Peptides against a protein of PDB entry 6DSZ. Designs and how they scored, part 208

Target 1, 361 residues: chain A of PDB entry 6DSZ
Amino acid sequence: NYVVTAQKPTAVNGCVTGHFTSAEDLNLLIAKNTRLEIYVVTAEGLRPVKEVGMYGKIAVMELFRPKGESKDLLFILTAKYNACILEYKQSGESIDIITRAHGNVQDRIGRPSETGIIGIIDPECRMIGLRLYDGLFKVIPLDRDNKELKAFNIRLEELHVIDVKFLYGCQAPTICFVYQDPQGRHVKTYEVSLREKEFNKGPWKQENVEAEASMVIAVPEPFGGAIIIGQESITYHNGDKYLAIAPPIIKQSTIVCHNRVDPNGSRYLLGDMEGRLFMLLLEKEEQMDGTVTLKDLRVELLGETSIAECLTYLDNGVVFVGSRLGDSQLVKLNVDSNEQGSYVVAMETFTNLGPIVDMCV

## One batch from the design tools (peptide; made by RFdiffusion4, then SolubleMPNN)

Design b2_p21_3_s2 (from b2_p21_3, 11 letters changed)
Fold by OpenDDE base, seed 5:
Structure b2_p21_3_s2 (fold): chain B 361 residues (1-361), chain A 21 residues (1-21)
Amino acid sequence: as target 1 above (361 residues)
Amino acid sequence: MREKELSEEEREFLKKLEEAL
């Protein structure tokens, strides 16, 4: 009997960075199909802490910190709509991953969205939003003080949502999304009323964005608003300021992932389908009144990596490149380019042995 | 826009989330 040691999944399908093990530790969390790997980021590299088996393929993995929590909690949603909230607990040498909550969020009636499962958390931790089905937005309230706030579905009039994020700095939880209709792709915002269980008109909209607009990046204060990534263009909008760039370099390959570098939203990593790594920079202008406005957007080619499924900036110019198709990498961003004009140096490579084919045995 | 009825399992899950948060 050859015990085929079931090879652990190596293909990365998600990654997040935050403070999960403690308030002080910087963690990298990696989703590999049904497995969650937890690392501590150290000056020496990634230290493994725990591996956790999930009740299905991880589709959403988000860190969030509710009011009164000292460290981040982890929201996981699986491809079969199993949701959980996880907490890391250490008691001496004993490490436990506590399931604070779990359940299934599947609707009895809905068309699964062609763009897959989208899960987002409000930056102020007021709610979780789930786009699981066309024309539905599920709201899971996170307010401890308002135990009457049951989760609910809001009908989306926009059936073909491409991507959605919560905006920063909004009095009420506000979503920004790219959607497609017969006239093209558009960006819209909605405020989410927890009390009325409905969408209110958001602060702004942008009709007729680029036809291949695929990603929304919520920008934190002081800029606020959102970045919309297309095939040919990158646009910024915050209700008052609009700016668009069309750098020729991004036309060569589709941008497929992004990650914020700076807490203030001044820089973002972008990865494309060819494994090119870019920096998107938001140039600030300080007004005489002390307000900060967006002056310009620019894109710089940093170098080449494995084809990223996900990117996360760790610390001190170190980036984790999570790859599904190739080897995942830990890379260093340098200030100066090498002889080939690359700012990227591979520090560590994690061999991808290929997708675990779910052999239904 | 009108609230769509949640499944019983979803309501139980959400109740557990509300109790755990």
Scores: peptide ipSAE 0.026, ipTM 0.595, DockQ to the pose 0.014; fails the geometry check
Fold by OpenDDE base, seed 4:
Structure b2_p21_3_s2 (fold): chain B 361 residues (1-361), chain A 21 residues (1-21)
Amino acid sequence: as target 1 above (361 residues)
Amino acid sequence: MREKELSEEEREFLKKLEEAL
């Protein structure tokens, strides 16, 4: 009996940061196929805490903090539609990952979307949204007081959703999404009614965005709204303000991932298919009434890293670059450029041994 | 179609989700 000790997966397919182990701890969570790795971010680097085997390839991994929780919970969805909510619990030296919730969210009817599984959480933790199938949006209510709230599907008229996020600062849970139709790509918003189990008209829409618009970034208050990332352009819209930039530097390679740096949404990391790391900056204008509005958008090239599948800003200018195709990295962002004009310094590299060929023997 | 028997681990995972939702 050759127990082929299957090599642990090294390719990163997702990463998230938050406060999972405690309210005070900063964690890095890394998805490597079926494996979840949990780290505490320290001044000395990443401290490993726990590894968890999942019952399938992790497709979605999001931290969220429901009302009354002292720390973040982890939502995971697998490629086989197994959903779970995980909690970290430590009792002395005993570390347990508690499954708060789990279930299969697969629908009996639907075409799996070509853009894969999208899972999003409302910033106010009112619901989880899942785009699993074309023309369907699954809602999982997170209301603890209403145990009768079961998951349901809402029909999307827009069959080709490219990306979707929940917006911040909305009275009702509101999604913003990029979709494609025969006329091109567009951005639309919908409010989600839990009571009626339907979409209501959202606060805004933008028809005819860039043809290759691929990502939605929900921007927190005070700016609100969303950023739409394309091949050639970056656009901002919040219903009242629209702003677009087309920096030539982003045309060279497709931006494939992003991560928010500042809690107020003033800065975002962007990674492209060439391993270039950018900073997207939202310049603020303070109005006389104290209202903050977007003045401008800027993109700055920081440097080069491994090709990011995912990015997460940790702390103190440290960024985790999760790579599927190359080695994952911890990098430092510096204020000053080096002699080569790079603001990025590799701190640690995590060797990617490639895909585990599941040799089904 | 044979329902692939969920592994004990998959069953335990599904049971905990029902308890938490």
Scores: peptide ipSAE 0.056, ipTM 0.591, DockQ to the pose 0.013; fails the geometry check
Fold by OpenDDE base, seed 2:
Structure b2_p21_3_s2 (fold): chain B 361 residues (1-361), chain A 21 residues (1-21)
Amino acid sequence: as target 1 above (361 residues)
Amino acid sequence: MREKELSEEEREFLKKLEEAL
């Protein structure tokens, strides 16, 4: 009996950072197919804490902190629609991952979306939103005060949603999404009414965005609004301010992932299909009334890495490059460029042995 | 809009979520 030691998955399909193990610890959580790896970020690098087997391929992995929680909880959704909420618990040397909630969120009726599963959490932790099927948006309320709030589906008129996020700074939970219709790609917002279980008109929309607009970044306060990333353009909109740039450098390869560097949304990492790493910078303008507005957008090429499936800024200019196609990396962002003009230095490389073909036995 | 009846699994998930949150 050859115990084929099932090779551990090495291809990264998602990563998140937050405070999962404690309020003080900075964690990196890495999804590798059916496995979750939990690290503590230290000055010396990544310290492994726990590996967890999941009941399926991880499709969504998001950290969130409900009101009254001291640390982040982890929402996971699998490709087979198994949802769970996980908590890290340490009791002395004993480490446990507690399942606070679990269930299957699969609908009996719906066309699975061609753009795959999207799971998002409201920044104020009022709800989880799931785009699982075309023309449906599932809402899971997270309100503690209203135990009568059951998960429900809202019908989306827009059948071809490309990407969706919750916006920051909204009185009601508000989604912003890129969708495609016969006329092109557009951006729209909806407020989510928990009471009426419907969408209300959101604060803004933008018709006829770039044809290849593929990603929405929700921008925190003070800027608010969203960034829309396309093939040729990067657009900011918050209802009052619109700004677009078309830097020629981004046209060379499709941007495929992003991660916020600064808590205030002043900088974002962008990764493209060639493994180029960019910094997107939001320049602020302080108005006489004390309001902060977006003055300009800039994109700077930092250097080259493995082709990122996901990016996570950790701390002190250290970035985790999660790669599905290549080796994952820890890289350092330097203030000064090297002789080749790169600001990126590889610190550690994690060998990718290729996709574990899940031999469905 | 007709409230789509939650699956039993969704109800259990929500119940556990409500108990845990």
Scores: peptide ipSAE 0.041, ipTM 0.621, DockQ to the pose 0.014
Fold by OpenDDE base, seed 1:
Structure b2_p21_3_s2 (fold): chain B 361 residues (1-361), chain A 21 residues (1-21)
Amino acid sequence: as target 1 above (361 residues)
Amino acid sequence: MREKELSEEEREFLKKLEEAL
């Protein structure tokens, strides 16, 4: 009798930071295959609160706060298309993770996208968007006032979507996406009409971006717009302003993850396939009319970490580096470099015992 | 555009979502 002590998965495939346990608590949520780990971020480090088993490998994990909610809700989508919305409830010492909603969002007919499942939430919590299949965009309305709103699919003419996000500050929910066609990679925007269940023309597009453009970052107000990350370039576009940089340092290894540091979108962490950690800085220019525009983009090398699958800035210069290939880390960002020129100091390391192949029998 | 009919599971999910929001 081999008691296969089911080792808990240690490889991280997603992480998110927000206020899930309470409005005041800062939480770190970590996806490890089928397991969700919930921590409270404290001055002393990570305090474990709960572990939750999921009905499949977590493919999407996003915190969102609907209007009138005091704390964030958690949207999870699994690789088997099981979706749920989770709420944390505490009653004295009793901790419960409540499933507010659950279901399967699999379409009967579709080609699964080679770039995997993409799930996004509108920053104003108007809808969830899902790219599950080529040429389809699923919309799940979140409007409480319109109980007649059912999920629906919109056809995308763009069959090969690389990445997609909802933009900030849009009157209607607006997606920005990188797609590939025979002519190369491009960026396009669409407004999502809930009433007509269709895409309207978005505010802007950029044809012929970098051939290896792989990531879209939605930038919050006051800047708005999006950042497009490629192999060789980082570009910003908001409809009115376009700016591109090609810092030689990013050409050495592919940027694979990002996380916003500042709520106003002035700084982002970037991680590459070599475990290099960068800061992307958006330099502000205040106009005479009080409008804020992007002056410049800058990239700074901070140091080296484990190869990040995901990054999340916690607080006070502390970053969680979620790693699939190596040990996950808590790292401190310092203002001054060490003797090696690194601004990164490892605070804690979480041993990765390797990929647990959950044989779903 | 032809509305793809939601699966029964998608309809149940949405109903639960509408009830939960």
Scores: peptide ipSAE 0.031, ipTM 0.574, DockQ to the pose 0.014

Design b2_p21_3_s3 (from b2_p21_3, 10 letters changed)
Fold by OpenDDE base, seed 5:
Structure b2_p21_3_s3 (fold): chain B 361 residues (1-361), chain A 21 residues (1-21)
Amino acid sequence: as target 1 above (361 residues)
Amino acid sequence: MRERELSEEEKKYLEELEKAL
């Protein structure tokens, strides 16, 4: 009887940072196929706390903090459309991961989108949005008493959504998305009415963005709006202000992931398909009335890492580089460059042994 | 509203979605 010790998955397909175990602890959560790993971020490094087996491949993993919660909750959606909201509870030495809510959000009618599953949470925790199928936007209202995740669909006229985010600072939940039509790629916004279960016209749109526009970053207040990442350009729009840059350095390889560094949205990490790590900086201008506006955008090459599937800034210039194709890393961002011009130093490397091929035997 | 030139397949798919909503 060969006990094939099933090799634990090592390829990272998602990572998030927040306060899941407590209000005070900083956590790193790592998705490795069906496995969730929970770490506490310490001055000494990552301390493992718990591993959780999920009932499927993790497709979406997002932390959020509803009003009145002392710590973050975890939303997970699997590739088989099983949704859950998880809470960490510790009672002495006993650690429990509690399912607060669950549901299956699969539709019988719908074409799965080519760009895969997208899950987003409204910054004010009013709803979860899911782009699962072409022409549909699924909404899960967030209610404290809801043990069963009830969802409804809103028709999305734009069939080919590339990426979607909720915007910050909106009176109603507002999505911003890149979509493709026969005329090219465009950016549009919609307000989501929970009452009417429909889209209303959003505050702005931008037609004819870059043909390879692939990512939307929602920018928090005071800037608001969104950043659109393309192959050749990075653009900002908030309804009132438009800025675009085309730094030659980003044209060399496609940016594939991003993560916000500062809570105010002044800096973002960008990772490309060659493992280059960039900092996107939003320069502020303070007006005489005390309003803050975006003055400029700039991109700086920080260095090279493993090819990131996901990036998350931890603390004190430490970044987790989650890699699917290579070894995951903890890296330190330095203020000064080394002799090679790199600001990145590898602190720890996590060996990737390759994808577990689920051989259904 | 610019009538987006949807393909026949896309039109059919949207009609099916509308019937299911």
Scores: peptide ipSAE 0.356, ipTM 0.831, DockQ to the pose 0.011
Fold by OpenDDE base, seed 3:
Structure b2_p21_3_s3 (fold): chain B 361 residues (1-361), chain A 21 residues (1-21)
Amino acid sequence: as target 1 above (361 residues)
Amino acid sequence: MRERELSEEEKKYLEELEKAL
């Protein structure tokens, strides 16, 4: 009996960094199809802690810390619309991944969106938002005592949402999204009323953004607002301030992923379809009243990596490059460039053996 | 409100969504 040990998936389709195993541990969580890999980030590299099999392909993986939790919880949504909130528990040497809540969030009626599943969490942990279907925004309230994830839908008038995020620093949960209509792409905001289960008018909108605007980045305080990334431009808007740049270097390849480097949102990593790694920098201007405003945006080419499906900044200039098409990498960002002008040095490479097609036999 | 001219397919889809809500 040759136990064909099913090869573990190696293609990365998601990654997140946070404090999942403990308040003190820095973790890297990697989604590889139906598998979740949990690592502790150490000075020596990645230490594997646990692997978890999921009941489907991981479509959304987000860490969040509700008020009163000492460590992050993990939200997972599968491509088959199985949702769960996971908690890491360690009792001595025994490691358990506990399902705190679960549910199926599939709707009987709904056209799956062309841009796929989007899952977002309110920065204040009031709700999870899901864009699963055209014309619907699903809300999962985050209540401490609910073992069952209850969701409700809010109608979106905008049928073709490209990307959506929750904004920071909002009294009510507020989404910002790029959508397409016959006139082009636009940015809009909505407040989400949990009580009324409806959208209220958001703080701002921007009509007629770049035609290829594809990503929204919610910027934390003190800046607030959002960054909109297109093929040719990067724009910032917070309701009061608008700023746009069109660095020629980003036109060469489509930016496909991003990750925040600094907690205050002053820097972001950007990855494109050619494996180029960029730093987006938000230059601050401090006002006399102590308010911080955005002065300028800059993009710097750092170097080349594997084509990133996802990026996550770990610590001390170390970045995990999760790749679906190529080898995943740990890379170090240096202050000084090498002889080739690159600020990126590969520290470790994780061989990708290709897509494991889950042949359900 | 700019009446975005929804396609007939989009109108039907929205009608179905409204019935499901």
Scores: peptide ipSAE 0.367, ipTM 0.834, DockQ to the pose 0.011; fails the geometry check
Fold by OpenDDE base, seed 1:
Structure b2_p21_3_s3 (fold): chain B 361 residues (1-361), chain A 21 residues (1-21)
Amino acid sequence: as target 1 above (361 residues)
Amino acid sequence: MRERELSEEEKKYLEELEKAL
């Protein structure tokens, strides 16, 4: 009798930071295949609060705060297209994770996209967007009273979407996406009409971006717009302003993940395939009328970590490096470099015992 | 409208999607 002690998954495939347990607590949520781990971030480190088993591999995990909520809710989508919105409730010592809404968002017809499942939430919490299949964009309206996640599809003319985000500061929910066609990669925007269940023309587009443009970062106000990350270049566009940089240091390895450090979008962490950690800096220019515009973009090498699948800034220069291929880490960002020129110091390492190969039975 | 040269496979796929929507 081989008691295969089912080793708990240790490879991290997603992480998010927010206020899930309470309005005051800072939480780190870690997705490890079918497992969700919830921590409270403390001055002493990560305090485990709860572990939750999901009915499938977590493909999307996003925190969001609807208007009138005191704390964040958690959206999860599994690789089997099970969607749920989760709420943390504590009553004394009793801790419950409550499903506010659930649904299966699988379509009968659709080619699963090669770049996998993308799930995004409108910053104003009007809707969830899902890119599951080529040529479709699924919308889940966020309504307070809806216990059932109702979704509808909008046809997307662009079949090969690379990445997509909702933009900030838009009157209507607006997506920005990188797509590929025979002529190369491009950036486009669409407004999402919930009423008409269609796309309207977005505020801007940029044709012929870098051939290896792979990520979209939505930038919050006051800057607005988006950052497009490529292999060789980083570009900013907001409809009125375009700025591009091509720092030689990013050419050495592909940037694969990012995380916003500052709420105003002035700094982002970037991780590459070699485990290098960068800071992307948005330099502001304040105009006489009080308008804030982007002056410049800069990239700084911070140091080396485990190869990040996901990054999340916690607080006080502490970053969680979620790794699928290596050990996950808590690292400290220092103001001054060490003797090796690194600004990164490992605080804690979480041993990765390897990917649990889900034996498809 | 730039007629994006869709492959025959892409055209067929779009036709299938249009029937399902």
Scores: peptide ipSAE 0.361, ipTM 0.831, DockQ to the pose 0.010
Fold by OpenDDE base, seed 2:
Structure b2_p21_3_s3 (fold): chain B 361 residues (1-361), chain A 21 residues (1-21)
Amino acid sequence: as target 1 above (361 residues)
Amino acid sequence: MRERELSEEEKKYLEELEKAL
């Protein structure tokens, strides 16, 4: 009896940081296929806390903190459309992951979107949004009393959504998305009405963005708005201000992931398909009326890492590079470059033994 | 409102979605 010890998945397909174990702990959560790994970020590195087997491949993993919660909750959606909200509970030495809510959000009718499953959470924790199928936007209202994840669909006229995020600082939950039509790629916003279960006109739109616009970054206040990442350009729009840059360095390889460094949205990490790590900087201008506006965008090459599937800034210049294709890494961002002009130093490398082909037996 | 020229296939798909909603 060869107990084929099922090799634990090593390829990372998602990572998030927040305060999941406690209000004070900084956590790194790593999705490796069906496995969730929970770490506490320490000055010495990552301390493992718990591993959790999920009932399917993790497709969405997001931390969020509803009003009145002392710590973050975890939303997970699997590739088989099983949704859950998880809470970490510790009682002495006993660690439990509690399911606060669960549900299956699969629809009988719908064409799965080519760009895969997208799950987003409103920054004010009013709802979860899911783009699962073309022409549909699924909404899960976040209600404290609901142990059952009730979802409803809103028709989305734009069939080919590339990426979608909730915006910050909106009175109503507002999505911003890149979509493609026969005329090209565009950015649009919608307000989501929970009451009427419909979209209302959003605050702004931008027609004819870059043809390869692929990612939306929602920018927190005071800037607000969104960043649109393309192959050749990075654009900012907030309804009142538009700014675009086309740094030649980003044209060399497609940016595939991003992570916010500063809570105010002044810096973002960007990773490309060659494992290059960039810093995107938002330069502020303070107006006489006390309003903060975006003055400029800048991109700086930091160095090279493993090809990131996901990036997470932890603390003190430490970044987790979650890699699907290569070894995941903890890297340190230095203020000064090395002799090769790199600001990146590998601290720890986590060997990727390759994708565990889930032999669905 | 520019009627986005959806393909006939896309129109049919949307009609099916609307019936299911």
Scores: peptide ipSAE 0.361, ipTM 0.831, DockQ to the pose 0.011; fails the geometry check

